# Ledger of designs, part 14: peptides against a protein of PDB entry 2L2L

Target 1, 42 residues: chain A of PDB entry 2L2L
Amino acid sequence: SPEERERMIKQLKEELRLEEAKLVLLKKLRQSQIQKEATAQK

## One batch from the design tools (peptide; made by RFdiffusion4, then SolubleMPNN)

Design b2_p14_1_s2
Fold by OpenDDE base, seed 2:
Structure b2_p14_1_s2 (fold): chain B 42 residues (1-42), chain A 14 residues (1-14)
Amino acid sequence: as target 1 above (42 residues)
Amino acid sequence: STREKLEEAEKELK
């Protein structure tokens, strides 16, 4: 039904938002780890 | 991907 499709679209938009937010967080975490290792080796 | 599934669902709504 049109209503089921609209619910699915809303769910997929939220999932995509969460995946993108997770990817940004993981990239920042990785960069922070690299920076900590670089400072610990000095 | 989630993006591809979204694009497919949006095509079926039109």
Scores: peptide ipSAE 0.141, ipTM 0.720, DockQ to the pose 0.837
Fold by OpenDDE base, seed 5:
Structure b2_p14_1_s2 (fold): chain B 42 residues (1-42), chain A 14 residues (1-14)
Amino acid sequence: as target 1 above (42 residues)
Amino acid sequence: STREKLEEAEKELK
């Protein structure tokens, strides 16, 4: 059904948004770890 | 991937 496809598209768009948000968080976490290690070595 | 599934679902709507 076209209505079922529209619901599936909306769900997949939200899942993709959550995956992108998670990826941004993991990148920031990794960068924060590198910065903490660099400051602890001084 | 989630992106590929989205692109497939959008292709079936056209």
Scores: peptide ipSAE 0.143, ipTM 0.721, DockQ to the pose 0.867
Fold by OpenDDE base, seed 1:
Structure b2_p14_1_s2 (fold): chain B 42 residues (1-42), chain A 14 residues (1-14)
Amino acid sequence: as target 1 above (42 residues)
Amino acid sequence: STREKLEEAEKELK
């Protein structure tokens, strides 16, 4: 039904928002590791 | 992907 499709769209938008937030955190963690390695080698 | 599922759901509603 159209109402079921609208509910599914809302759920998928929330899942996508959480995936994007997770990706930002993983990129920050990776960058922090590279910076720690670069400072430990100096 | 979640994005592809969202795009398909939005296409079927319009």
Scores: peptide ipSAE 0.138, ipTM 0.718, DockQ to the pose 0.838
Fold by OpenDDE base, seed 3:
Structure b2_p14_1_s2 (fold): chain B 42 residues (1-42), chain A 14 residues (1-14)
Amino acid sequence: as target 1 above (42 residues)
Amino acid sequence: STREKLEEAEKELK
């Protein structure tokens, strides 16, 4: 039904938002690791 | 891909 499709679209939009948020956190974590390695080598 | 599934579901709504 069109109502089931609208519910599925809302769920997929929330999943995509969570994946994008996770990707931002992983990028920040990686940057922090590189900075810690660079400071530990000094 | 979640994005691909979303694009497919939005295409079926038109």
Scores: peptide ipSAE 0.142, ipTM 0.720, DockQ to the pose 0.813

Design b2_p14_1_s3
Fold by OpenDDE base, seed 5:
Structure b2_p14_1_s3 (fold): chain B 42 residues (1-42), chain A 14 residues (1-14)
Amino acid sequence: as target 1 above (42 residues)
Amino acid sequence: STREKLLKAEEELK
């Protein structure tokens, strides 16, 4: 039904938002690891 | 992907 499709769209939009937030966090974590390694070598 | 599933669901609503 159109209502089921609208619910599915809302769910997939939320999942995509959470995936994007996770990717941003993982990128920041990786950058923090590189910075810690660079500071530990000084 | 989640993005492809979203695009497909939006296309099926039109």
Scores: peptide ipSAE 0.149, ipTM 0.737, DockQ to the pose 0.868
Fold by OpenDDE base, seed 1:
Structure b2_p14_1_s3 (fold): chain B 42 residues (1-42), chain A 14 residues (1-14)
Amino acid sequence: as target 1 above (42 residues)
Amino acid sequence: STREKLLKAEEELK
């Protein structure tokens, strides 16, 4: 039904938002590790 | 992917 499709779209938008937020955090964590290694080698 | 599922769901509603 169109109502079921609208509910599915809302759920998928929330899942995508959480995936994007997780990706940003993982990228920041990775960058922080690289920076710590670069400072420890100096 | 979640993105591809979203795009398909939006296309089927339109």
Scores: peptide ipSAE 0.148, ipTM 0.736, DockQ to the pose 0.839
Fold by OpenDDE base, seed 2:
Structure b2_p14_1_s3 (fold): chain B 42 residues (1-42), chain A 14 residues (1-14)
Amino acid sequence: as target 1 above (42 residues)
Amino acid sequence: STREKLLKAEEELK
Protein backbone atom coordinates (compact mmCIF):
# COMPACT_ATOMS: atom_id res chain seq x y z
CA SER B 1 0.00 0.00 0.00
CA PRO B 2 1.19 3.60 -0.65
CA GLU B 3 0.37 4.40 3.01
CA GLU B 4 2.50 1.46 4.24
CA ARG B 5 5.40 2.64 2.02
CA GLU B 6 5.10 6.19 3.39
CA ARG B 7 5.17 4.84 6.99
CA MET B 8 8.23 2.68 6.16
CA ILE B 9 10.01 5.72 4.63
CA LYS B 10 9.31 7.77 7.79
CA GLN B 11 10.62 4.93 10.00
CA LEU B 12 13.78 4.44 7.90
CA LYS B 13 14.45 8.24 7.90
CA GLU B 14 14.21 8.27 11.71
CA GLU B 15 16.43 5.16 12.02
CA LEU B 16 19.04 6.75 9.73
CA ARG B 17 18.95 9.99 11.78
CA LEU B 18 19.51 8.01 15.00
CA GLU B 19 22.36 5.96 13.46
CA GLU B 20 24.09 9.15 12.26
CA ALA B 21 23.64 10.84 15.66
CA LYS B 22 25.04 7.73 17.41
CA LEU B 23 28.04 7.66 15.05
CA VAL B 24 28.81 11.35 15.75
CA LEU B 25 28.52 10.76 19.52
CA LEU B 26 30.81 7.69 19.42
CA LYS B 27 33.43 9.63 17.40
CA LYS B 28 33.37 12.48 19.95
CA LEU B 29 33.57 10.00 22.84
CA ARG B 30 36.56 8.27 21.23
CA GLN B 31 38.34 11.61 20.71
CA SER B 32 37.68 12.56 24.34
CA GLN B 33 39.12 9.22 25.52
CA ILE B 34 42.28 9.70 23.42
CA GLN B 35 42.71 13.23 24.85
CA LYS B 36 42.24 11.97 28.44
CA GLU B 37 44.78 9.19 27.90
CA ALA B 38 47.25 11.69 26.37
CA THR B 39 46.84 14.04 29.37
CA ALA B 40 47.08 11.18 31.92
CA GLN B 41 50.39 9.99 30.38
CA LYS B 42 51.98 13.42 30.91
CA SER A 1 22.19 -0.54 5.07
CA THR A 2 19.35 1.63 6.44
CA ARG A 3 20.24 4.20 3.74
CA GLU A 4 19.88 1.60 0.97
CA LYS A 5 16.52 0.41 2.36
CA LEU A 6 15.32 4.05 2.43
CA LEU A 7 16.37 4.66 -1.19
CA LYS A 8 14.54 1.48 -2.33
CA ALA A 9 11.37 2.45 -0.43
CA GLU A 10 11.44 5.97 -1.96
CA GLU A 11 11.90 4.48 -5.45
CA GLU A 12 8.88 2.17 -4.95
CA LEU A 13 6.71 5.22 -3.99
CA LYS A 14 7.37 7.00 -7.33
Scores: peptide ipSAE 0.149, ipTM 0.738, DockQ to the pose 0.867
Fold by OpenDDE base, seed 3:
Structure b2_p14_1_s3 (fold): chain B 42 residues (1-42), chain A 14 residues (1-14)
Amino acid sequence: as target 1 above (42 residues)
Amino acid sequence: STREKLLKAEEELK
């Protein structure tokens, strides 16, 4: 059904948004770890 | 991939 496809597209768009948000958070956490290690070596 | 599933679902709606 076209209505079922529209619901699936909305769900997949939300999943992709959450995956992208998670990826941004993990990149920030990694960068914070590198900065902490660089400050601890000073 | 979630992105690949999304692209396939959008192609099937056309």
Scores: peptide ipSAE 0.147, ipTM 0.735, DockQ to the pose 0.839

Design b2_p14_1_s4
Fold by OpenDDE base, seed 2:
Order: sequence, then structure tokens, then C-alpha cells
Structure b2_p14_1_s4 (fold): chain B 42 residues (1-42), chain A 14 residues (1-14)
Amino acid sequence: as target 1 above (42 residues)
Amino acid sequence: STKEKLEKAKKELE
């Protein structure tokens, strides 16, 4: 039904929001690691 | 779950 499709779209949008937030955290983690390595080599 | 994976990523950043 149209209502079932709308509920599924809302769920997929929430999953996308969580994956985008995860990507931001992983980028911050990677950047923190790079900075630690760069400071250890200096 | 996606939510559980997000909480794991937060824990690794701490």
C-alpha cells in the first residue's frame, strides 16, 4: 500500500542518517590516528 | 544493527 511504502521510506531515511553519522565518526577517528602518527614522527 | 555499529564507532573514538 502507499502507507506501507511511506513507512518503509521513513525507515530507510533513518538508516541513512545513522550511516552518515557513522561516516563522520570514522573520518574523525582516521584523522585522530593520522595526527597521532604525525606527532610521533616529529 | 546500524545503531549498534554507530555506538561501536563512538567507543573507538574515545
Scores: peptide ipSAE 0.038, ipTM 0.583, DockQ to the pose 0.057
Fold by OpenDDE base, seed 4:
Structure b2_p14_1_s4 (fold): chain B 42 residues (1-42), chain A 14 residues (1-14)
Amino acid sequence: as target 1 above (42 residues)
Amino acid sequence: STKEKLEKAKKELE
């Protein structure tokens, strides 16, 4: 049904939002780790 | 700041 499709689209949009946020977090964490390693090697 | 980056990233995940 069109209602089921709308529910599925809303769910997929939320899943996408969460995965994008997770990706941003992981990128920032990785950058922090690299910076800590670069400062520890000095 | 690393702390600020992590705090922003946590807020984006919520």
Scores: peptide ipSAE 0.040, ipTM 0.588, DockQ to the pose 0.032
Fold by OpenDDE base, seed 5:
Structure b2_p14_1_s4 (fold): chain B 42 residues (1-42), chain A 14 residues (1-14)
Amino acid sequence: as target 1 above (42 residues)
Amino acid sequence: STKEKLEKAKKELE
């Protein structure tokens, strides 16, 4: 059904949004680790 | 701040 395809597209868009947000979090965690290591070496 | 960056990232997941 066209309505079923529309619901599936909406679900996939939300999954994509959540994975993008997860990538942002992981990048910030990695940056925090690097900064802590750099400050500990000073 | 690292804390501010982490709180911003958490809010993006909500």
Scores: peptide ipSAE 0.039, ipTM 0.586, DockQ to the pose 0.032
Fold by OpenDDE base, seed 1:
Structure b2_p14_1_s4 (fold): chain B 42 residues (1-42), chain A 14 residues (1-14)
Amino acid sequence: as target 1 above (42 residues)
Amino acid sequence: STKEKLEKAKKELE
């Protein structure tokens, strides 16, 4: 139904928001790891 | 710092 479709779209948008936030966290964590490795190699 | 980057990223999960 149109109502079911709307509910599914809202749910998928929230899931997407959470996955994007997780991706930002993982990217920053990875960058920090690379920087630590680069400083440890000096 | 790494700590500040993690804290900022954690706030984006809220």
Scores: peptide ipSAE 0.039, ipTM 0.589, DockQ to the pose 0.031

Design b2_p14_2_s1
Fold by OpenDDE base, seed 3:
Structure b2_p14_2_s1 (fold): chain B 42 residues (1-42), chain A 14 residues (1-14)
Amino acid sequence: as target 1 above (42 residues)
Amino acid sequence: RAKELRERIQELEE
């Protein structure tokens, strides 16, 4: 059904938004860890 | 995962 297809697209778009937000957080965490190690070696 | 989600959304918008 067209209505079922539209509901599935909305669910996948919300899941994508959450996965992209998680990837941004993990990249920031990784950069903070590298910076902490670089300052501890000085 | 994010790439596969984008591909699946595109297939359903066609």
Scores: peptide ipSAE 0.481, ipTM 0.872, DockQ to the pose 0.892
Fold by OpenDDE base, seed 5:
Structure b2_p14_2_s1 (fold): chain B 42 residues (1-42), chain A 14 residues (1-14)
Amino acid sequence: as target 1 above (42 residues)
Amino acid sequence: RAKELRERIQELEE
């Protein structure tokens, strides 16, 4: 049904938002680790 | 995973 499709789209958009937020956090963490290693070697 | 979710959303919005 159109209503079932809309519910499925809403759920997938929520999962996507959470996965993208996780990817942003992991990228920031990785960048922070590289910066800490670069400052500790000076 | 995020790519697959985007593709699946697009397929349902078409």
Scores: peptide ipSAE 0.484, ipTM 0.873, DockQ to the pose 0.901
Fold by OpenDDE base, seed 2:
Structure b2_p14_2_s1 (fold): chain B 42 residues (1-42), chain A 14 residues (1-14)
Amino acid sequence: as target 1 above (42 residues)
Amino acid sequence: RAKELRERIQELEE
């Protein structure tokens, strides 16, 4: 059904949004670790 | 995982 397809697309788009938000957080955390190591060596 | 989700959304939008 077109309505079932649209519900599946909406669910997958919400899951993608959450996975992208998690990836942004992990990238920021990794960058903060690198910056802390670089400042501890000064 | 995010790549696979994008690919699956595209397949369902076609």
Scores: peptide ipSAE 0.482, ipTM 0.872, DockQ to the pose 0.897
Fold by OpenDDE base, seed 1:
Structure b2_p14_2_s1 (fold): chain B 42 residues (1-42), chain A 14 residues (1-14)
Amino acid sequence: as target 1 above (42 residues)
Amino acid sequence: RAKELRERIQELEE
């Protein structure tokens, strides 16, 4: 049904938002590790 | 995973 399709789109958009937020966090953590290593070598 | 989710959303919005 159109209503079932709309519910499925909303669920997939929420899963996408959570996955993108996770990727942003992991990228920030990785960058923080690189910066710590670069400061420890000075 | 994020790419597959975007592709599946696009297919359902068409």
Scores: peptide ipSAE 0.483, ipTM 0.872, DockQ to the pose 0.900

Design b2_p14_2_s2
Fold by OpenDDE base, seed 2:
Structure b2_p14_2_s2 (fold): chain B 42 residues (1-42), chain A 14 residues (1-14)
Amino acid sequence: as target 1 above (42 residues)
Amino acid sequence: RPEELRRKIEELRK
């Protein structure tokens, strides 16, 4: 039904937001590691 | 993973 498809789309959008937030966090952590190494060598 | 989720959302909107 249209209502079942809408519920499934809402669930997939929530999972997508969590995966995107995880990727942003992992990219920030990686950049923080690179910056710490670059500052520890000065 | 995010790209797969985007594709599934687009498929359900058709």
Scores: peptide ipSAE 0.463, ipTM 0.866, DockQ to the pose 0.908
Fold by OpenDDE base, seed 1:
Structure b2_p14_2_s2 (fold): chain B 42 residues (1-42), chain A 14 residues (1-14)
Amino acid sequence: as target 1 above (42 residues)
Amino acid sequence: RPEELRRKIEELRK
């Protein structure tokens, strides 16, 4: 059904948004760790 | 994972 395909597309878009948000969080966490190490070495 | 999701969305739009 076209309505079923649209529901599947909406679900996959939500999952994509969550995966992208997770990647942003992991990058921010990694950057915070690097900054803490760089400040501890000064 | 994000790239796979983008592909699946594109396949459902065809």
Scores: peptide ipSAE 0.460, ipTM 0.866, DockQ to the pose 0.910
Fold by OpenDDE base, seed 5:
Structure b2_p14_2_s2 (fold): chain B 42 residues (1-42), chain A 14 residues (1-14)
Amino acid sequence: as target 1 above (42 residues)
Amino acid sequence: RPEELRRKIEELRK
């Protein structure tokens, strides 16, 4: 059904937003670790 | 993972 496809698209878009937010957080954490190590070596 | 979700969304829009 077109309504079922629309519901599934909405669910997949929400999951996509959560995965993108998780990837942004993991990248920020990695950058923060590198910056802390670089500051601790000074 | 986000690329797979994007593909599934595109497949459902066709």
Scores: peptide ipSAE 0.463, ipTM 0.866, DockQ to the pose 0.918
Fold by OpenDDE base, seed 3:
Structure b2_p14_2_s2 (fold): chain B 42 residues (1-42), chain A 14 residues (1-14)
Amino acid sequence: as target 1 above (42 residues)
Amino acid sequence: RPEELRRKIEELRK
């Protein structure tokens, strides 16, 4: 039904937002680790 | 993974 299709689209959009937020967080965490290692070696 | 989710959303809008 059109209502089931709309529910599936809403669920996939929520999953997409969570995956994009996870990728941003992991990139920030990786950069913070590299900066900590670079400051500990000085 | 996010690109696959974008494609599935686009297919469900057609």
Scores: peptide ipSAE 0.460, ipTM 0.866, DockQ to the pose 0.878

Design b2_p14_2_s4
Fold by OpenDDE base, seed 4:
Structure b2_p14_2_s4 (fold): chain B 42 residues (1-42), chain A 14 residues (1-14)
Amino acid sequence: as target 1 above (42 residues)
Amino acid sequence: RAEELRRRIQELEE
């Protein structure tokens, strides 16, 4: 039904939001590691 | 995984 489809879309959008938040955190962590390595090589 | 979720949302919004 259209209502079931809308519920599925809403669930997938919430899961996407959580995955995007996780990716932002992992990118910040990776960038911090690169910066620490770059400062340790100076 | 995020790109797969985006594709699946798009397929369900069409």
Scores: peptide ipSAE 0.496, ipTM 0.877, DockQ to the pose 0.793
Fold by OpenDDE base, seed 3:
Structure b2_p14_2_s4 (fold): chain B 42 residues (1-42), chain A 14 residues (1-14)
Amino acid sequence: as target 1 above (42 residues)
Amino acid sequence: RAEELRRRIQELEE
């Protein structure tokens, strides 16, 4: 039904938002680790 | 995973 399709789109958009937020956090964490290693080697 | 979710949303908005 059209209503089931709209519910599925809403769920997939929420999952996408969470996955994008996770990717941003993991990228920031990785950059912070590289910076800490580069400062510990000096 | 994010790109696959985007494609599936587009297919369901058409």
Scores: peptide ipSAE 0.493, ipTM 0.877, DockQ to the pose 0.903
Fold by OpenDDE base, seed 1:
Structure b2_p14_2_s4 (fold): chain B 42 residues (1-42), chain A 14 residues (1-14)
Amino acid sequence: as target 1 above (42 residues)
Amino acid sequence: RAEELRRRIQELEE
C-alpha cells in the first residue's frame, strides 16, 4: 500500500541518518588519533 | 551500507 511504502521510506531514512552519524564519528576519531600521533612526534 | 540505503530509498520514491 502507499502507506506501507511511506513507512518503509521513513524507516530507511532514519537508518541512513544513523549510519551517516556513525561515519562522521569514526572520521572524527580517526582524525583525533592522527593529530595525537603528530603532536607526540614533535 | 549508507550507499545501499540511499539506493533503496530512491527505488521506493520512484
Scores: peptide ipSAE 0.494, ipTM 0.877, DockQ to the pose 0.906
Fold by OpenDDE base, seed 2:
Structure b2_p14_2_s4 (fold): chain B 42 residues (1-42), chain A 14 residues (1-14)
Amino acid sequence: as target 1 above (42 residues)
Amino acid sequence: RAEELRRRIQELEE
């Protein structure tokens, strides 16, 4: 039904937001590791 | 995984 489709879209959009937030955090952590290694070599 | 979720949302919005 159109209502079931809308519920599925809302659920997938929420899962996408959580996955994007996780990817942003992992990218920041990775960047922080690279910067710490670069500063420890000075 | 995020790209697969985006594709699945697009397929359901069509």
Scores: peptide ipSAE 0.494, ipTM 0.876, DockQ to the pose 0.905

Design b2_p14_3_s1 (from b2_p14_3, 7 letters changed)
Fold by OpenDDE base, seed 2:
Structure b2_p14_3_s1 (fold): chain B 42 residues (1-42), chain A 14 residues (1-14)
Amino acid sequence: as target 1 above (42 residues)
Amino acid sequence: MKSEKLLQEAEKEL
């Protein structure tokens, strides 16, 4: 039904938002690692 | 606040 499709779209949008947050966390972690390596080599 | 909760949820799923 149209209502079932709308519920599924809302769920997929929340899943996408969590994956985007995970990607931001991983990018911050990677950046912190690069900075630690760059400071350990100086 | 709202973004910190999402980051904590994302950290739990790592």
Scores: peptide ipSAE 0.049, ipTM 0.659, DockQ to the pose 0.043
Fold by OpenDDE base, seed 5:
Structure b2_p14_3_s1 (fold): chain B 42 residues (1-42), chain A 14 residues (1-14)
Amino acid sequence: as target 1 above (42 residues)
Amino acid sequence: MKSEKLLQEAEKEL
């Protein structure tokens, strides 16, 4: 139904938003780790 | 500040 399709689109948009947020977090954590390692070796 | 809520939700789902 159109209503089922709308619910599915809303769910997939929320899942996508959460996965994009996880990717941003992981990229920041990785960058922070590399910077800490580069400062600990000096 | 606006990214803090998004990071907190991302941390909860990891």
Scores: peptide ipSAE 0.048, ipTM 0.653, DockQ to the pose 0.043
Fold by OpenDDE base, seed 1:
Structure b2_p14_3_s1 (fold): chain B 42 residues (1-42), chain A 14 residues (1-14)
Amino acid sequence: as target 1 above (42 residues)
Amino acid sequence: MKSEKLLQEAEKEL
């Protein structure tokens, strides 16, 4: 139904929002690791 | 503020 489709779209948007937040965290962690390695090699 | 709450929720799901 149109209502079931709307519920599924809302759920998938929330899942996407959480995965985007995880990706931001992992990118920050990776950047911090690269910076620590670059400072430990000097 | 809104981004920090999302990061905290994402940290629980890792």
Scores: peptide ipSAE 0.049, ipTM 0.655, DockQ to the pose 0.044
Fold by OpenDDE base, seed 4:
Structure b2_p14_3_s1 (fold): chain B 42 residues (1-42), chain A 14 residues (1-14)
Amino acid sequence: as target 1 above (42 residues)
Amino acid sequence: MKSEKLLQEAEKEL
């Protein structure tokens, strides 16, 4: 059904938004680790 | 505000 397709698209958009937020968090964590390693080497 | 809620949701799913 076109209504089922629209519900599925809405669900996939919310999942994508959560995965994008996880990716931003992981990038920040990685950057914090690199900064800690760079400060521990000084 | 909107970005902080999304980060808190992402932290629960990690």
Scores: peptide ipSAE 0.049, ipTM 0.655, DockQ to the pose 0.043

Design b2_p14_3_s2 (from b2_p14_3, 6 letters changed)
Fold by OpenDDE base, seed 1:
Structure b2_p14_3_s2 (fold): chain B 42 residues (1-42), chain A 14 residues (1-14)
Amino acid sequence: as target 1 above (42 residues)
Amino acid sequence: MESEKKLKEAEKEL
């Protein structure tokens, strides 16, 4: 139904928002690890 | 649920 499709689109948009936020945090974490390793090797 | 839990764990590791 049109209402089921609208509910599914809202759910998928929220899942996408959470995955995008997670990806930003994981990229920052990875960059912090690389920087910590680069400082520990000096 | 699982993505929100993984997000909260990633926030603690920063």
Scores: peptide ipSAE 0.057, ipTM 0.691, DockQ to the pose 0.058
Fold by OpenDDE base, seed 4:
Structure b2_p14_3_s2 (fold): chain B 42 residues (1-42), chain A 14 residues (1-14)
Amino acid sequence: as target 1 above (42 residues)
Amino acid sequence: MESEKKLKEAEKEL
C-alpha cells in the first residue's frame, strides 16, 4: 500500500536521524580523546 | 502485512 510505504519511509528517516546523532556523538568522543592525548604530550 | 514483518526483522539487525 502507498500508506505502508509512507510509514516505512518515516521509520527509516527516524532511524537515520538516530544513527546520525550517534555518529556525531562518536565523532565528538574521538575528538575529545585526540585533544586529551595532545594535552598529555605537552 | 508482509512489510510489517520485514520492519520487525530490520529492527533486530540494529
Scores: peptide ipSAE 0.036, ipTM 0.523, DockQ to the pose 0.060
Fold by OpenDDE base, seed 5:
Structure b2_p14_3_s2 (fold): chain B 42 residues (1-42), chain A 14 residues (1-14)
Amino acid sequence: as target 1 above (42 residues)
Amino acid sequence: MESEKKLKEAEKEL
């Protein structure tokens, strides 16, 4: 159904936005870890 | 506000 396809596209767009938010969080955590390691080696 | 809800939802999947 066209309506089922539209619902599926809306769901996949929301899943993509959650994965993008997760990726931003993981990048921030990784950066914080690298900074902590760099301060512990001085 | 909307970005904080998305971040909080992404934190539950970690």
Scores: peptide ipSAE 0.050, ipTM 0.671, DockQ to the pose 0.045
Fold by OpenDDE base, seed 3:
Structure b2_p14_3_s2 (fold): chain B 42 residues (1-42), chain A 14 residues (1-14)
Amino acid sequence: as target 1 above (42 residues)
Amino acid sequence: MESEKKLKEAEKEL
């Protein structure tokens, strides 16, 4: 039904938002690790 | 809902 499709689209948009937030967190974590390694080598 | 709270907490510690 059109209503089932709308519910599925809303769910997929929320799942996408959560995966994008996880990806940003992992990128920040990776950058923090590289910075800590660069400061520990000085 | 609970996973979003944990993500926001982990973002504050970085």
Scores: peptide ipSAE 0.047, ipTM 0.655, DockQ to the pose 0.032

Design b2_p14_3_s3 (from b2_p14_3, 4 letters changed)
Fold by OpenDDE base, seed 4:
Structure b2_p14_3_s3 (fold): chain B 42 residues (1-42), chain A 14 residues (1-14)
Amino acid sequence: as target 1 above (42 residues)
Amino acid sequence: LESEKKLKEAEEEL
């Protein structure tokens, strides 16, 4: 059904939004680790 | 992988 398809697309968009937010957090964590290592080497 | 399975399921329900 077109309505079921629309519901599934909305769910997949929400899952994508959550995984994008997680990816941003992991990238920030990685950057913070690299910065800490770079400051510990100075 | 899970999102791709759910997308295929939604395509089969059409």
Scores: peptide ipSAE 0.032, ipTM 0.535, DockQ to the pose 0.298
Fold by OpenDDE base, seed 2:
Structure b2_p14_3_s3 (fold): chain B 42 residues (1-42), chain A 14 residues (1-14)
Amino acid sequence: as target 1 above (42 residues)
Amino acid sequence: LESEKKLKEAEEEL
């Protein structure tokens, strides 16, 4: 159904938004860990 | 249209 396709597209757009936000947080966390390790080795 | 604009603005800030 066209309505079922529209609902599925809306769900996939929200899933994509959540995974993008998670990826940004993980990148920031990884950068913070590398900086902490670099400061702990001095 | 407004929800798609907000999603595209959020994608451009990443």
Scores: peptide ipSAE 0.034, ipTM 0.552, DockQ to the pose 0.060
Fold by OpenDDE base, seed 1:
Structure b2_p14_3_s3 (fold): chain B 42 residues (1-42), chain A 14 residues (1-14)
Amino acid sequence: as target 1 above (42 residues)
Amino acid sequence: LESEKKLKEAEEEL
C-alpha cells in the first residue's frame, strides 16, 4: 500500500542517517589510530 | 537496532 511504502521510506531514511553518522565516527577513529601509530614510531 | 548499537560502540571508541 502507499502507506506501507511511506513507512518503509521513513525507516530507510533513519537507517541511512545512523549509517552516515557511524561512517563519520569510524573515519575519525581510523585517522586517530593512524596518527597514534605515526607518533609511536618516532 | 543493530545500527544504533554499532553507532554507540563507535562513539565509545573515540
Scores: peptide ipSAE 0.048, ipTM 0.644, DockQ to the pose 0.059
Fold by OpenDDE base, seed 5:
Structure b2_p14_3_s3 (fold): chain B 42 residues (1-42), chain A 14 residues (1-14)
Amino acid sequence: as target 1 above (42 residues)
Amino acid sequence: LESEKKLKEAEEEL
């Protein structure tokens, strides 16, 4: 159904937005870990 | 508010 396809596209766009937010968070956490390790080795 | 909700949903998946 065209209505089912539209609902599926909306769901996939939401899943993509959540994964993008997760990637931004993981990049910030990784950067914070590297900075903490670099300050602990000095 | 929606951006904070989406960040919280992404944090619960980690």
Scores: peptide ipSAE 0.047, ipTM 0.618, DockQ to the pose 0.044

Design b2_p14_3_s4 (from b2_p14_3, 5 letters changed)
Fold by OpenDDE base, seed 1:
Structure b2_p14_3_s4 (fold): chain B 42 residues (1-42), chain A 14 residues (1-14)
Amino acid sequence: as target 1 above (42 residues)
Amino acid sequence: MESEKKLKEAEEEL
């Protein structure tokens, strides 16, 4: 139904928002790890 | 549910 499609689109948009936020945090964490390793090797 | 838990875990590791 049109209402089921609208509910599914809202759910997929929220899942996408959470995955995008997680990806930003994981990229920052990875960059911090690389920097910590580069400082520990000096 | 699983993505929200993984997001919180990633926030605690920063």
Scores: peptide ipSAE 0.053, ipTM 0.681, DockQ to the pose 0.059
Fold by OpenDDE base, seed 3:
Structure b2_p14_3_s4 (fold): chain B 42 residues (1-42), chain A 14 residues (1-14)
Amino acid sequence: as target 1 above (42 residues)
Amino acid sequence: MESEKKLKEAEEEL
């Protein structure tokens, strides 16, 4: 039904938002690790 | 719900 499609689209948008947030967090964590390694080598 | 809470907790540790 049109209502089931709308519910599915809302769910997929929220799942996408959460996966994008996880990806940003992992990128920040990776950058922090590289910076810590670069400061520990000085 | 639970995954959003774990994401916020992990953002506070960075």
Scores: peptide ipSAE 0.044, ipTM 0.649, DockQ to the pose 0.032
Fold by OpenDDE base, seed 4:
Structure b2_p14_3_s4 (fold): chain B 42 residues (1-42), chain A 14 residues (1-14)
Amino acid sequence: as target 1 above (42 residues)
Amino acid sequence: MESEKKLKEAEEEL
């Protein structure tokens, strides 16, 4: 159904939004870890 | 739900 397709698209957009936000946080965490390691080696 | 929980866990680690 067109309505089922629209619901599926809304769900996939929300999942994408959550995974994109998670990816940004994981990238920041990784960068923070690398910076902490680089400061501990000085 | 699971991705949102993992997002909160990753936010607490920063």
Scores: peptide ipSAE 0.052, ipTM 0.685, DockQ to the pose 0.058
Fold by OpenDDE base, seed 5:
Structure b2_p14_3_s4 (fold): chain B 42 residues (1-42), chain A 14 residues (1-14)
Amino acid sequence: as target 1 above (42 residues)
Amino acid sequence: MESEKKLKEAEEEL
């Protein structure tokens, strides 16, 4: 139905926003790991 | 605030 399609589009938009937030978190964690490794090697 | 909620939701998926 049109209403089911609208609900599915809303769900996929929220899933996309969560995956974007997760990607930002993982990039920050990766950067923190690289910085910790670079400080441990000095 | 809204971005911090989404970050917590994304942390629970890890």
Scores: peptide ipSAE 0.047, ipTM 0.665, DockQ to the pose 0.045

